# Peptides against a protein of PDB entry 1MQS, part 113

Target 1, 223 residues: chain A of PDB entry 1MQS
Amino acid sequence: ILKMLFLNKDLNNNDNITTITDDIFNQQEIIWKVLILDIKSTATISSVLRVNDLLKAGITVHSLIKQDRSPLPDVPAIYFVSPTKENIDIIVNDLKSDKYSEFYINFTSSLPRNLLEDLAQQVSITGKSDKIKQVYDQYLDFIVTEPELFSLEISNAYLTLNDPKTTEEEITGLCANIADGLFNTVLTINSIPIIRAAKGGPAEIIAEKLGTKLRDFVINTNS

## One batch from the design tools (peptide; made by RFdiffusion4, then SolubleMPNN)

Design b2_p21_1_s1 (from b2_p21_1, 12 letters changed)
Fold by OpenDDE base, seed 1:
Structure b2_p21_1_s1 (fold): chain B 223 residues (1-223), chain A 21 residues (1-21)
Amino acid sequence: as target 1 above (223 residues)
Amino acid sequence: MIKDLTEELKKLIEEYRKKLE
């Protein structure tokens, strides 16, 4: 989430960084932005960030996507919303009306191909594609339920891992999926975790995979 | 994992733009 709030600068960061935190906060100058949310993303943001955190990230105002929002044509906007037809239509309408200066679009989950094409088609008609600076998806691979607690909500994970008929390949795949979700969580909350896992089971495999992903991320970002 | 769709979107936009001409 913090990465998103800094316009994903860490992806193009050429600076020497040693931690994820340093990478996320690479933005030296505060760029004031508007944050547009939906109900789902609002719950997530509220669970992991405080108002002060948003201010530090340069968020001058945040609003719901379905609310009537005042135009701020000189201010860039960050959308963090579900990948739905309704939200896409609203974004395009905002684009058409020049509601903001720049559009940074971040979908909470995977954007289906048909919706990507719909977005492209609608934007092409507006002639204002240059205002769209970024489009990302798959931000939320986890559910924040309460402070300090989250779930990846992977269906039948327990059953799969405890089924004697489950193949090694299936277990490996599931562990990789879990590790990916945890990795995204780390980036979202902007905190380097101390990984704790029981030895001799899937948890250890997941921990190792996550550790590797984190190390690789730091190394690659620092290189 | 977070995925960057910017380039893909821009490509698609251009394709649709050409269809409108």
Scores: peptide ipSAE 0.632, ipTM 0.954, DockQ to the pose 0.528
Fold by OpenDDE base, seed 5:
Order: structure tokens, then sequence, then C-alpha cells
Structure b2_p21_1_s1 (fold): chain B 223 residues (1-223), chain A 21 residues (1-21)
């Protein structure tokens, strides 16, 4: 799962989640990403990951695939969903509408050949195949059942950022909370990461707020 | 095991694109 959040880069699988996220947070730039889930994958994510894990992975917002989501054309998206015709159609529609800058698609189980063909056919019509960067499947084959580490309420907070009905004030408030989480993470590892934030969306707001917090902290600690 | 389908998908997309021309 963590591998997916880091765009399927090679990770040391012998380390626990905290060690992996800490190492990456210290050594690599944080790239802001959107995580698209369904009901099944949401339950899986919540059972394995903590809020800080998502933040360290650069997940600023996650939403349900069936929900109306705000366009973030400059933000890369990670899909982690069931291999169904419905989900494929939604992904293709998101592609058509340029909802995100890049598409990293991860199916929870094996993708049937007929659905792979369908996906290919639909994408070919859009002329936007270059935006699809990765397609993986069978992600949940090795999931170990663990206690839930964060609630659906936390997920709801992230979902609010992608709800088109959400007000600017609500978005600002949520971004502040996310920035606080990131700030606390930075303090925990005692290292300031390089932050890459997409412009024109929540990621930019978060980056600005985080920057302010870090600057204030440095000033206060040095005084 | 997690399986990478990217290459296969890209190949199929190209095949379908040619059929549209």
Amino acid sequence: as target 1 above (223 residues)
Amino acid sequence: MIKDLTEELKKLIEEYRKKLE
C-alpha cells in the first residue's frame, strides 16, 4: 500500500510503515497527490495507515470515486479501487475532463482481460493516453488484517476538500488542519523536507500554511 | 503478487487507436 502511495517505487519491505515513511520523508521531496478510493479500499487503507502516514506520503486529500470531485488539473491522482466496469468508466471520464494531471491506477484485485481491453479502447478514443502513467492490479492479495488506525471521520474531512459544494472557508480550515499535521510530522523527524505542491489547488494552500508555520517556528526557536 | 499492466495497456491503446484511423 505504501508503495502505491509513492507511485510504486521500490521500498524496503522489511521495515515497518513508520520507518519507511520516516526515511522517505527525510530523504525525498514530498509530492502532493490526490487519492481516489472506493468503499472497499477505504476500509483497507483505514486499517493499515495512520493520518501521519498519508501526510508523509503527500496525500493531501482522498475521495470516493463515486463522489463528485473538484478538478485539480495540476495535481497527480492515485486511484486505488476495485476492478469494475463502473470504476473504469469513471476513471475514463476523469481523464476526458482533465480532472488531474497524471493518473496512477491501482486495482485492488486482478483486472480481468475484458476490462483491460475496455479500458484500453475507451482511453484510445480520448487521445489522452499520455496522462496514464501506471496501471497495477492485485494490490490486496497480501493485505494482513490489522486494527483500524484512523476512522471514517478522518476520511470525511479529506473528502470535503474534493466536494464541489464545499465552501472556500471550509477548505481553508481543512488545509490548516493538514498543515498542522505536516508541521507536527516535520518536528517529529527533526528535518525539513522539500515540498512540491501543485499550484491552483488545496496543495498550494497547504504548502503556504506549512511554510509559514515552519518559518515562525525557526524564528521562535532561534530567539 | 502486485502486477504491472502498464506496458500491456499502452500496447492495447495503440492497437485500438490504429483501428480508429
Scores: peptide ipSAE 0.622, ipTM 0.951, DockQ to the pose 0.294
Fold by OpenDDE base, seed 2:
Structure b2_p21_1_s1 (fold): chain B 223 residues (1-223), chain A 21 residues (1-21)
Amino acid sequence: as target 1 above (223 residues)
Amino acid sequence: MIKDLTEELKKLIEEYRKKLE
């Protein structure tokens, strides 16, 4: 997985992930890139890597492939997703729209021949094959166990956020508290979250606050 | 084991491109 994050370059033979990331961070220039995941690969990444590992690998943003993602035409992208027709179509659409500068595609399992042909055919039509730098498959040789399920102990949060009598200031304050709780949880378990939130509500506010906290923490830790 | 499909894909892309001409 770390090899993938470093664009499948040869890595140092070290005993643990931390040592590997530290060595790479110290020896090589960091290439900032976007990481695109699906549900399965998210679970895998979260079970193996820590937030600091992603940052040391130069991952500036990570998102789900099915989510609406902002274009970053000057930033290379790493896809780590299941080999499905749906994911291939999304990747090709991202290519067509010049969503990223370069495409490094890594499939979690074996890519069937018919899907490889389909990918090739679609890319040929776009005329943008030069943007595809790498394609790998069979990346995962293990089954990820069930994800950790947890909840925050914040009383009446849902009720307060959905009560029409609650003021905007109260909502903002509660969202900040929730974001703090999530942030502390992330730090405690040293996991890498994929943040998903419904648009237009308090969940989005929480997501933004949490994202900012995580980014700030990483920047400050590495400074 | 991880497999590199890059070259194979590039070849296929070229084949399909030729068919479009």
Scores: peptide ipSAE 0.627, ipTM 0.953, DockQ to the pose 0.331
Fold by OpenDDE base, seed 4:
Structure b2_p21_1_s1 (fold): chain B 223 residues (1-223), chain A 21 residues (1-21)
Amino acid sequence: as target 1 above (223 residues)
Amino acid sequence: MIKDLTEELKKLIEEYRKKLE
């Protein structure tokens, strides 16, 4: 998330979000931006970042995408929203109206191909593609249901992992996906967890994979 | 993992632009 707020620049990953923001705030000129969220991403941001963190990241104002927003034609905008047709239409409308100077679009989850095509088609009509500086997706491999509670929203994960007919390859693949999601979650919340899992099952596999990812990450970032 | 779609989008935009001409 912090990476997004800093326009996906390389950030030194420290264990403390405050340290990261402080370092950036002190070392670099702040680019002031508007942050556009939806309900889901608002929950995520609120759970992970404090108002002071947003400010230090150069976020002057944050608003919901569905809200009426005043034009700020000289201010770049960061969209952090769900990949939906509705949100895409709103973004394109904002683009058409020159609501912001630059558009940094970050979808919370995977953008379906059809929506990518739709976005491209609509933008092509506007003739303002140059204002779109970045488009990213899959920022969140999880949803925030409540503070400190996350779900990866992997369909049928429990059933698949507990079905005796499931192949080892399928289990391994699913466990890898889960581990990736958890890893991203950990990075998002900027807290290294103590991993606990039941032994002798897929949970252990996931825990091992996650642990490895975290260890590798810590080593690489502190190196 | 975060995926950068910028180049892909730009490519698609250009393709659609050409279709409009």
Scores: peptide ipSAE 0.630, ipTM 0.955, DockQ to the pose 0.455

Design b2_p21_1_s2 (from b2_p21_1, 11 letters changed)
Fold by OpenDDE base, seed 4:
Structure b2_p21_1_s2 (fold): chain B 223 residues (1-223), chain A 21 residues (1-21)
Amino acid sequence: as target 1 above (223 residues)
Amino acid sequence: AIKDLTEEFKKLVEEYRKKLA
């Protein structure tokens, strides 16, 4: 998320959010930006970042994508929104209206090919493709529905893990993916969790994998 | 993992532009 706020520049430091923001804030001129969110991404940002973090990242204003927003033609915009047709249409409309100087588009999850093509097609018609500086997706491995509730949104995970026909290899692979997602979530939230899982099932496998990842991370960051 | 689609997007834009021309 921080990477997004800094226009996807490489943040080399595995430091905590505060250290990263402080270092950037002190070393470089802040580029002031507007942050455009939707309901889902708002929940995510609110759960992970403090208001002060946004300010340190140069976010002067944050608004919902569906809200009426005043034009800021001299200000770059960061979109962090769900990859939906509706959001794409709004972004394109914002582009058409020259609402912002530059557009940094970051989709929270995977952008379907058809929507990518739709976005490209619409943008091609506007003749303003140069204003779109970046298009990223898959920023979040999880969806935050509530501040304390998230889902990795892995399709049929429960069914796959509980299907007796599922191979051990498939289970292991899926558990690894889940653990990776959880790990990324933990890092995003910047809080080391107490891991609790039911014993004797995939949850335990996931917990063990996650625990290992977290331990390794802590060791590496403290070295 | 975060994926950069910028190049692919730009390519698609150009392709569509050519089709409109």
Scores: peptide ipSAE 0.655, ipTM 0.958, DockQ to the pose 0.430
Fold by OpenDDE base, seed 2:
Structure b2_p21_1_s2 (fold): chain B 223 residues (1-223), chain A 21 residues (1-21)
Amino acid sequence: as target 1 above (223 residues)
Amino acid sequence: AIKDLTEEFKKLVEEYRKKLA
């Protein structure tokens, strides 16, 4: 993911995310970019990256691919989205409209051959293929299920968590709200889950909060 | 593993351009 945010440059640093971002921030010129996500990729990024990480990677604005986005014709864009026909069509439309200066396309999973050909065909018609600088796929080795993402409108929350304009207080509050929502869901289904979260991001905060709530609940219930 | 499709993509674009011409 970090590699993607740095336009897939070779990152030879085996250090933690913070060290990597710090080193890059200090040693390289920051290219400010827009990050376009979908629901799945938003959840993924939010689980592993902090707001500060995104800022250090040069991400000034991030948005959902299906949202109405203002043109930023002088700003390069990183797409990190699922390899779907819908997303491809949107990317092509963005290209046609000169929404961004450059397009770095990164698909979360494997791009089927038919979709690659479709993308290429559509781009060929636009005459703007030069704006597409990169096409990558297979970034994620795990499948995020839609039901897990849709249940609490987590996508919108995670976007907020990764917005550089969001304050720490707002992040903390939102994480608490998410944890509350998850907790309520757990109670509703009457099943204690195994909590898994990537370290170093909002997901960890949420997981910790949820874990605490569940532990407290179990203790109180057995009491 | 992350896969770079850029070159293949560019080739395909050119192929389609030729078909349109």
Scores: peptide ipSAE 0.656, ipTM 0.954, DockQ to the pose 0.326
Fold by OpenDDE base, seed 1:
Structure b2_p21_1_s2 (fold): chain B 223 residues (1-223), chain A 21 residues (1-21)
Amino acid sequence: as target 1 above (223 residues)
Amino acid sequence: AIKDLTEEFKKLVEEYRKKLA
């Protein structure tokens, strides 16, 4: 998320969010920008960042994508929203109206090919594609429902893990996917967790895999 | 993992622009 707030510049800092924002704030000229969110991404941001963190990242104002927003034609905008047709249409409308100076579009999850093409087609009609500076997706592998509670939204994970007909290979594969999602979540939050899992089941497998990934990450980043 | 779609997007925009011309 911090990478997004700094226009996807490389942040090779293992420090916490506060240290990173402080360092950038003190060493670099901050570009003030608007952050456009939806309901889901708002929950995520609220769980990960403080208002002061946003300010230090150069976010002067943030609003919901569906809200009536005032034009700021000289201010760049960061969109952090779900990859939906509705959001794409709103972004294109904002582009048409010259609502912002630059558009940095970051979709929370994977953008389907058909929606990418739709976005491109609509933008081509506007003749203002030069204002779109970035298009990213897959920022989040999880959905935040409430503070400190999230789901990876893996279909039928519980059923698969508890079905006696499920093979060990399938369990291992699913656990690996879950661990990957959790790992990405940790990186997003930029905080190393204490891992707790029930013993004797899939949760333990996931915990072990996640632990390994975290250890490997620490080793690789410190090497 | 975060994926950069910018280049692919720009390419698609150009393709659609050509179709409109």
Scores: peptide ipSAE 0.658, ipTM 0.957, DockQ to the pose 0.461
Fold by OpenDDE base, seed 5:
Structure b2_p21_1_s2 (fold): chain B 223 residues (1-223), chain A 21 residues (1-21)
Amino acid sequence: as target 1 above (223 residues)
Amino acid sequence: AIKDLTEEFKKLVEEYRKKLA
């Protein structure tokens, strides 16, 4: 998995993850990349890597493959997803739309021949095969349990956030508290979250605050 | 083990491209 984050270049696997990422992070040539996951691979990444590890590996943005993602045409993308027809179609659509500068595709398990051919056929039609730099499979060597459901147990948060009488200041304050709770949770479980939030509401505010906290933490810890 | 399919993939792309031409 760590090798994948460095575009499958040869790494000294005798060192632990932290040592490898620290060494690379201190190098002058970090390639910033986008990491695209699905539910299964998200659990895998979260179980193996820490938030700091992703940033040290040059992952600036990570998101779910089924989530609407903003185009970053000048940024290379690493896909780490299940070998399914659905995921292949999404990758091809991303290619068609020039969503990223380069595509490094890593399937979590063995890619069936029929799906490999399907991917190749679709890519051939786009005329943009040059953007696909790598195709790997059989990356998962362990089974991850299903994600846990948890709550911050903030009293009456939903009602407060949806009450039209609640002031913007109150919403902002509550969102900050929620973000703090989520941040602490992330640190406690040493997980790498994929943040998904509805647009135009308190959820987006929380997501932004959480993202900032995570980035600041990494910067401060590595400074 | 991790398997590199890049070469095979590129070959297939070229084959399909020729069929479209």
Scores: peptide ipSAE 0.645, ipTM 0.953, DockQ to the pose 0.315

Design b2_p21_1_s3 (from b2_p21_1, 11 letters changed)
Fold by OpenDDE base, seed 5:
Structure b2_p21_1_s3 (fold): chain B 223 residues (1-223), chain A 21 residues (1-21)
Amino acid sequence: as target 1 above (223 residues)
Amino acid sequence: MIKDLTEEFKKLVEEYRKKLA
Protein backbone atom coordinates (compact mmCIF):
# COMPACT_ATOMS: atom_id res chain seq x y z
CA ILE B 1 0.00 0.00 0.00
CA LEU B 2 2.78 2.44 0.87
CA LYS B 3 4.54 1.59 -2.35
CA MET B 4 1.40 2.57 -4.21
CA LEU B 5 1.28 5.92 -2.44
CA PHE B 6 4.79 6.61 -3.69
CA LEU B 7 3.85 5.75 -7.26
CA ASN B 8 5.12 2.19 -6.95
CA LYS B 9 8.74 3.15 -6.46
CA ASP B 10 11.02 0.68 -4.78
CA LEU B 11 10.84 0.91 -1.01
CA ASN B 12 12.74 -0.91 1.69
CA ASN B 13 10.17 -3.47 2.80
CA ASN B 14 12.04 -4.30 5.98
CA ASP B 15 11.21 -0.99 7.59
CA ASN B 16 8.00 -0.21 9.38
CA ILE B 17 5.54 2.32 8.00
CA THR B 18 6.75 5.11 10.26
CA THR B 19 10.38 4.64 9.34
CA ILE B 20 9.62 4.57 5.63
CA THR B 21 7.49 7.71 5.72
CA ASP B 22 10.00 9.54 7.89
CA ASP B 23 12.89 8.67 5.62
CA ILE B 24 11.06 9.75 2.50
CA PHE B 25 9.81 12.91 4.13
CA ASN B 26 13.30 13.87 5.20
CA GLN B 27 15.25 12.85 2.13
CA GLN B 28 12.97 13.40 -0.84
CA GLU B 29 10.73 16.11 -2.11
CA ILE B 30 7.13 15.18 -1.53
CA ILE B 31 4.96 14.87 -4.60
CA TRP B 32 1.49 15.98 -3.65
CA LYS B 33 -1.23 13.67 -4.92
CA VAL B 34 -4.93 12.94 -4.72
CA LEU B 35 -6.04 9.52 -3.51
CA ILE B 36 -9.26 8.07 -4.92
CA LEU B 37 -10.81 5.17 -2.99
CA ASP B 38 -13.95 3.09 -2.79
CA ILE B 39 -15.64 1.72 0.31
CA LYS B 40 -13.61 -1.46 0.36
CA SER B 41 -10.23 0.17 -0.18
CA THR B 42 -11.05 2.83 2.39
CA ALA B 43 -11.45 0.14 5.01
CA THR B 44 -8.21 -1.46 3.90
CA ILE B 45 -6.17 1.71 4.11
CA SER B 46 -7.74 2.72 7.41
CA SER B 47 -6.71 -0.58 8.95
CA VAL B 48 -3.07 -0.16 7.96
CA LEU B 49 -2.26 3.54 7.86
CA ARG B 50 -2.58 6.50 10.17
CA VAL B 51 -3.83 9.93 9.23
CA ASN B 52 -0.30 11.25 9.48
CA ASP B 53 0.98 8.55 7.15
CA LEU B 54 -1.13 9.82 4.27
CA LEU B 55 0.17 13.34 4.60
CA LYS B 56 3.74 12.13 4.84
CA ALA B 57 3.12 10.19 1.66
CA GLY B 58 1.99 13.39 -0.04
CA ILE B 59 -1.72 12.68 -0.07
CA THR B 60 -3.35 16.09 0.24
CA VAL B 61 -6.87 15.01 -0.64
CA HIS B 62 -8.57 11.64 -0.53
CA SER B 63 -12.09 10.98 -1.77
CA LEU B 64 -14.47 8.22 -2.72
CA ILE B 65 -14.59 7.41 -6.41
CA LYS B 66 -18.38 7.81 -6.49
CA GLN B 67 -18.24 11.13 -4.69
CA ASP B 68 -18.37 14.40 -6.56
CA ARG B 69 -14.80 15.57 -6.73
CA SER B 70 -13.40 18.95 -7.69
CA PRO B 71 -11.07 19.01 -10.67
CA LEU B 72 -7.38 19.35 -9.88
CA PRO B 73 -5.89 19.39 -13.37
CA ASP B 74 -2.36 20.08 -12.13
CA VAL B 75 -2.33 17.33 -9.50
CA PRO B 76 -1.63 13.63 -10.09
CA ALA B 77 -4.18 11.12 -8.84
CA ILE B 78 -3.78 7.66 -7.39
CA TYR B 79 -6.75 5.36 -7.79
CA PHE B 80 -7.00 2.43 -5.40
CA VAL B 81 -10.33 0.83 -6.20
CA SER B 82 -12.03 -2.49 -6.88
CA PRO B 83 -11.74 -3.85 -10.43
CA THR B 84 -15.33 -3.26 -11.52
CA LYS B 85 -16.95 -1.97 -14.69
CA GLU B 86 -18.46 0.89 -12.72
CA ASN B 87 -15.11 2.07 -11.37
CA ILE B 88 -13.49 1.77 -14.79
CA ASP B 89 -16.21 3.93 -16.32
CA ILE B 90 -15.71 6.57 -13.64
CA ILE B 91 -11.94 6.60 -14.16
CA VAL B 92 -12.43 7.04 -17.89
CA ASN B 93 -14.88 9.86 -17.29
CA ASP B 94 -12.37 11.54 -15.00
CA LEU B 95 -9.79 11.17 -17.75
CA LYS B 96 -12.13 12.67 -20.35
CA SER B 97 -12.80 15.66 -18.14
CA ASP B 98 -9.09 16.23 -17.41
CA LYS B 99 -9.86 16.02 -13.73
CA TYR B 100 -6.22 15.32 -12.85
CA SER B 101 -2.81 15.74 -14.46
CA GLU B 102 -1.77 12.10 -14.25
CA PHE B 103 -3.53 8.84 -13.44
CA TYR B 104 -1.97 6.05 -11.40
CA ILE B 105 -4.48 3.21 -11.35
CA ASN B 106 -4.22 0.47 -8.72
CA PHE B 107 -6.88 -2.20 -8.50
CA THR B 108 -7.47 -3.84 -5.13
CA SER B 109 -7.53 -7.32 -6.67
CA SER B 110 -6.84 -9.07 -9.96
CA LEU B 111 -8.27 -7.26 -12.96
CA PRO B 112 -10.13 -9.62 -15.31
CA ARG B 113 -8.95 -9.64 -18.91
CA ASN B 114 -12.28 -8.41 -20.22
CA LEU B 115 -12.17 -5.37 -17.94
CA LEU B 116 -8.57 -4.60 -18.89
CA GLU B 117 -9.62 -4.64 -22.53
CA ASP B 118 -12.65 -2.49 -21.77
CA LEU B 119 -10.49 0.06 -19.99
CA ALA B 120 -8.02 0.12 -22.87
CA GLN B 121 -10.77 0.46 -25.45
CA GLN B 122 -12.43 3.37 -23.67
CA VAL B 123 -9.11 5.12 -23.06
CA SER B 124 -8.17 4.74 -26.72
CA ILE B 125 -11.27 6.69 -27.69
CA THR B 126 -10.36 9.61 -25.41
CA GLY B 127 -6.98 10.19 -27.01
CA LYS B 128 -5.58 10.90 -23.55
CA SER B 129 -3.80 7.63 -22.84
CA ASP B 130 -0.57 9.50 -22.11
CA LYS B 131 -2.07 10.70 -18.84
CA ILE B 132 -2.36 7.14 -17.57
CA LYS B 133 1.06 6.45 -16.14
CA GLN B 134 0.50 3.16 -14.34
CA VAL B 135 -1.96 0.28 -14.10
CA TYR B 136 -1.43 -2.20 -11.25
CA ASP B 137 -3.19 -5.05 -9.54
CA GLN B 138 -3.01 -5.16 -5.76
CA TYR B 139 -3.21 -8.49 -3.98
CA LEU B 140 -4.24 -8.06 -0.37
CA ASP B 141 -3.28 -10.74 2.14
CA PHE B 142 -5.98 -9.87 4.63
CA ILE B 143 -9.75 -9.71 4.69
CA VAL B 144 -11.16 -6.30 5.47
CA THR B 145 -14.10 -6.33 7.81
CA GLU B 146 -17.25 -4.47 6.98
CA PRO B 147 -17.40 -0.86 8.10
CA GLU B 148 -18.88 -0.23 11.50
CA LEU B 149 -21.82 2.00 12.09
CA PHE B 150 -21.44 3.95 15.30
CA SER B 151 -23.05 6.76 17.24
CA LEU B 152 -21.59 9.48 19.41
CA GLU B 153 -24.68 9.17 21.62
CA ILE B 154 -25.27 12.89 21.80
CA SER B 155 -28.73 13.33 23.21
CA ASN B 156 -31.30 14.85 20.88
CA ALA B 157 -28.71 15.98 18.37
CA TYR B 158 -30.94 15.30 15.39
CA LEU B 159 -33.90 17.08 16.91
CA THR B 160 -31.83 20.07 17.94
CA LEU B 161 -30.24 20.47 14.53
CA ASN B 162 -33.57 20.21 12.74
CA ASP B 163 -35.61 22.39 15.06
CA PRO B 164 -36.27 25.73 13.40
CA LYS B 165 -36.27 27.37 16.81
CA THR B 166 -32.69 26.42 17.48
CA THR B 167 -30.37 29.41 17.35
CA GLU B 168 -27.30 29.63 15.17
CA GLU B 169 -25.13 29.75 18.26
CA GLU B 170 -26.67 26.56 19.58
CA ILE B 171 -26.15 24.84 16.25
CA THR B 172 -22.54 25.97 16.10
CA GLY B 173 -21.89 24.75 19.60
CA LEU B 174 -23.45 21.39 18.96
CA CYS B 175 -21.55 21.00 15.71
CA ALA B 176 -18.33 21.69 17.54
CA ASN B 177 -19.14 19.00 20.08
CA ILE B 178 -19.95 16.52 17.34
CA ALA B 179 -16.72 17.34 15.54
CA ASP B 180 -14.77 16.80 18.75
CA GLY B 181 -16.40 13.44 19.21
CA LEU B 182 -15.63 12.39 15.68
CA PHE B 183 -12.07 13.59 16.01
CA ASN B 184 -11.55 11.55 19.14
CA THR B 185 -13.07 8.55 17.42
CA VAL B 186 -10.68 8.90 14.49
CA LEU B 187 -7.71 9.06 16.83
CA THR B 188 -8.92 6.12 18.88
CA ILE B 189 -9.43 3.75 15.98
CA ASN B 190 -6.51 5.22 14.01
CA SER B 191 -8.69 5.52 10.93
CA ILE B 192 -8.35 7.66 7.82
CA PRO B 193 -11.73 9.22 7.30
CA ILE B 194 -13.32 10.30 4.07
CA ILE B 195 -15.69 13.00 5.16
CA ARG B 196 -19.09 13.18 3.52
CA ALA B 197 -21.57 15.86 4.40
CA ALA B 198 -24.69 17.37 2.97
CA LYS B 199 -24.08 20.88 1.74
CA GLY B 200 -25.74 23.92 3.21
CA GLY B 201 -26.48 22.56 6.67
CA PRO B 202 -25.06 21.53 10.02
CA ALA B 203 -23.38 18.52 8.47
CA GLU B 204 -21.19 20.79 6.39
CA ILE B 205 -20.20 22.75 9.47
CA ILE B 206 -19.27 19.57 11.26
CA ALA B 207 -17.27 18.34 8.30
CA GLU B 208 -15.34 21.57 8.09
CA LYS B 209 -14.56 21.60 11.79
CA LEU B 210 -13.48 17.98 11.75
CA GLY B 211 -11.26 18.56 8.74
CA THR B 212 -9.58 21.47 10.44
CA LYS B 213 -8.97 19.47 13.60
CA LEU B 214 -7.45 16.61 11.67
CA ARG B 215 -5.18 18.89 9.68
CA ASP B 216 -4.07 20.74 12.77
CA PHE B 217 -3.34 17.50 14.55
CA VAL B 218 -1.20 16.20 11.73
CA ILE B 219 0.73 19.45 11.47
CA ASN B 220 1.35 19.57 15.20
CA THR B 221 2.36 15.93 15.40
CA ASN B 222 4.90 16.32 12.62
CA SER B 223 6.35 19.37 13.92
CA MET A 1 1.84 -8.89 -4.30
CA ILE A 2 1.80 -6.11 -6.89
CA LYS A 3 1.41 -6.87 -10.58
CA ASP A 4 2.33 -4.23 -13.16
CA LEU A 5 -0.13 -4.23 -16.07
CA THR A 6 1.02 -0.94 -17.57
CA GLU A 7 2.83 -2.36 -20.57
CA GLU A 8 0.01 -4.71 -21.48
CA PHE A 9 -2.48 -1.91 -21.05
CA LYS A 10 -0.55 0.46 -23.32
CA LYS A 11 -0.29 -2.25 -25.94
CA LEU A 12 -4.04 -2.80 -25.88
CA VAL A 13 -4.71 0.92 -26.12
CA GLU A 14 -2.57 1.12 -29.22
CA GLU A 15 -4.34 -1.84 -30.78
CA TYR A 16 -7.74 -0.30 -30.22
CA ARG A 17 -6.50 3.06 -31.49
CA LYS A 18 -5.53 1.44 -34.77
CA LYS A 19 -8.96 -0.08 -35.10
CA LEU A 20 -10.55 3.34 -34.72
CA ALA A 21 -8.43 4.84 -37.53
Scores: peptide ipSAE 0.626, ipTM 0.947, DockQ to the pose 0.355
Fold by OpenDDE base, seed 4:
Structure b2_p21_1_s3 (fold): chain B 223 residues (1-223), chain A 21 residues (1-21)
Amino acid sequence: as target 1 above (223 residues)
Amino acid sequence: MIKDLTEEFKKLVEEYRKKLA
C-alpha cells in the first residue's frame, strides 16, 4: 500500500510503516495527492495505515469514489478501488471532467480482461489517456475484517485441501494462490511474520512458499 | 502479486483509438 501511495516507486525498505514514511518524508519532496477509495479499500487502509502515515505519503485528502468530490485539476489522484464496471465508469467520468491532473489507478484485486478493455475503450474516446499514468491491479488478495484478522476469500479452500480426491496439481495451485495472498497481506501490513504452520500437509507447503517469497523480498529490498 | 498493467492498458487504448479513426 505504501508503494502505491508513493506511485509504485521502489521503497527498498523492510522496516515498519513508520520508519518507511519517516525516511521518505525526510529525504525527498512530497508529492501531494488525493486518494480515492471505495468501501472495501477504505476498510483496508484504515486497518493498516494511520492518518499520519497518509499525510507523510503526501495524501492531502481521501474520499470515497462514489462521493461527490471537488475538482482538483492540479492535483494527482490515486485510485485504490475494486475492479468493477461502476468504478471504471466513475474513473472515466472523472477523467472526462478533468477532475485531477494525473490518474494513478490501482485496483484492489485482479482486473478482468473485459473490464481492462472497457476501461481502455472508454479512455480512448476521451482523448485524455496521457493523464492516466499507471494502471495496477491485484493489490489486495485478501479482505481485512479486523486489524488482526483477514481472509483470502478463496472459496472452498479448506474443502479442496482436505479432500483426498484433490489432485496434487490442484493442491499445488491452490497453495501457490494462498501463498501469494498471504504474501500480499504481509506486504500490506508491512510486518514480516514468523510463519507457523501444521506439518505434513498443505499448510506446510504454503508456509514454505510464503517463506521463500518473503526471503526473496527481504533480500531484494535490502540490496 | 501486484501487477503493472500500464503498458498493456496503453496498448489497448491505442488499439481502440485506431479503430475509432
Scores: peptide ipSAE 0.647, ipTM 0.956, DockQ to the pose 0.486
Fold by OpenDDE base, seed 1:
Structure b2_p21_1_s3 (fold): chain B 223 residues (1-223), chain A 21 residues (1-21)
Amino acid sequence: as target 1 above (223 residues)
Amino acid sequence: MIKDLTEEFKKLVEEYRKKLA
């Protein structure tokens, strides 16, 4: 989430030395931005970040996408919303009305191909595609239910892990998926966790995989 | 995992623009 608030700089530059955290901490000049959310993303942001965090990230104001928002034509906007037709239509309408100076679009989950094409088609008609600077998706691979609890919402994870018919390959695959989700969560929150897992089970496997991913990430970004 | 769709998006925009011309 912090990465998003800093316009995904780690992905915009070819600097392999700069980590996500480095980009956040080394940004000397604050670019003031508007943050546009929906109900789902609002819950996530509220659970992960404090008001002071938003301010430090240069968020001057945040609003719901469905709210009547005042135009700020000289201010860049970060959209962090669900990939829906409704949200796309609103974004395009905001673009048409020159509501903001620049548009950084971040979808909370995977953007379906048909919606990507719809967005592109509508934007092409406006003639203002140059104002859209970024389009990202798959930001949230977890659901925040409360400030100290989140879920990856992997369907039937418990059943799969406890089914005697489940193959070792399926178990390892599931553990890898969970580890990936947790890794992405760490990056989203921008906080290195202390990993605790029960020994002798899938949790240990997941913990080891996650630990390896984190170590590799740190080593690769520091080298 | 976070995915950058910017390039693909820009490509699609250009394709649609050409269809409108």
Scores: peptide ipSAE 0.653, ipTM 0.956, DockQ to the pose 0.512
Fold by OpenDDE base, seed 2:
Structure b2_p21_1_s3 (fold): chain B 223 residues (1-223), chain A 21 residues (1-21)
Amino acid sequence: as target 1 above (223 residues)
Amino acid sequence: MIKDLTEEFKKLVEEYRKKLA
């Protein structure tokens, strides 16, 4: 996985994750990248890597492949996703829309020949094959199925957020507090969250606030 | 375990490109 994050460069396998990241961080220029995941790869990465590991690998933003993602045309992207027709179509669409500057595609398992052909055919039509720098597969031979469940145990949060008598100001304040709690949790356990929230409600507000906090933290840590 | 498909992929892209011309 670390090899992937460093664009499949040769790494010293005799060292632990911390040593590898430290060595690379100190001796090579960091290339800042976006990491695109799916549900399966998210579980894998979360079990193996920490926030600091991703940061040291130059990952400043990570998101799910099926989520709406803002274009970052000047930023290279690493895809680490399942080899499915759906994911291939999304990658091609991202390519067509110039979502990122470069595409490093890594499939979690073996890519079937028919899907490789499909990917190549679609990319050929775009005329943007030069943006695809790498295509790898068979990264994982295991399934990570151990979820981490957490609760902030904020008293009456659900009731307060759903009470029609609660003011917008109160909701905003509570959402900020929840976001702070989540942020602190992330830092404490050194985990890597994928943020999902229902649209049009407090959950979205919380997600946005948390995302901002995490981005700010990354920026400040990088400074 | 990890397999590099980049060269094969690029070859296929070129093949399909020629078919489109």
Scores: peptide ipSAE 0.643, ipTM 0.955, DockQ to the pose 0.323

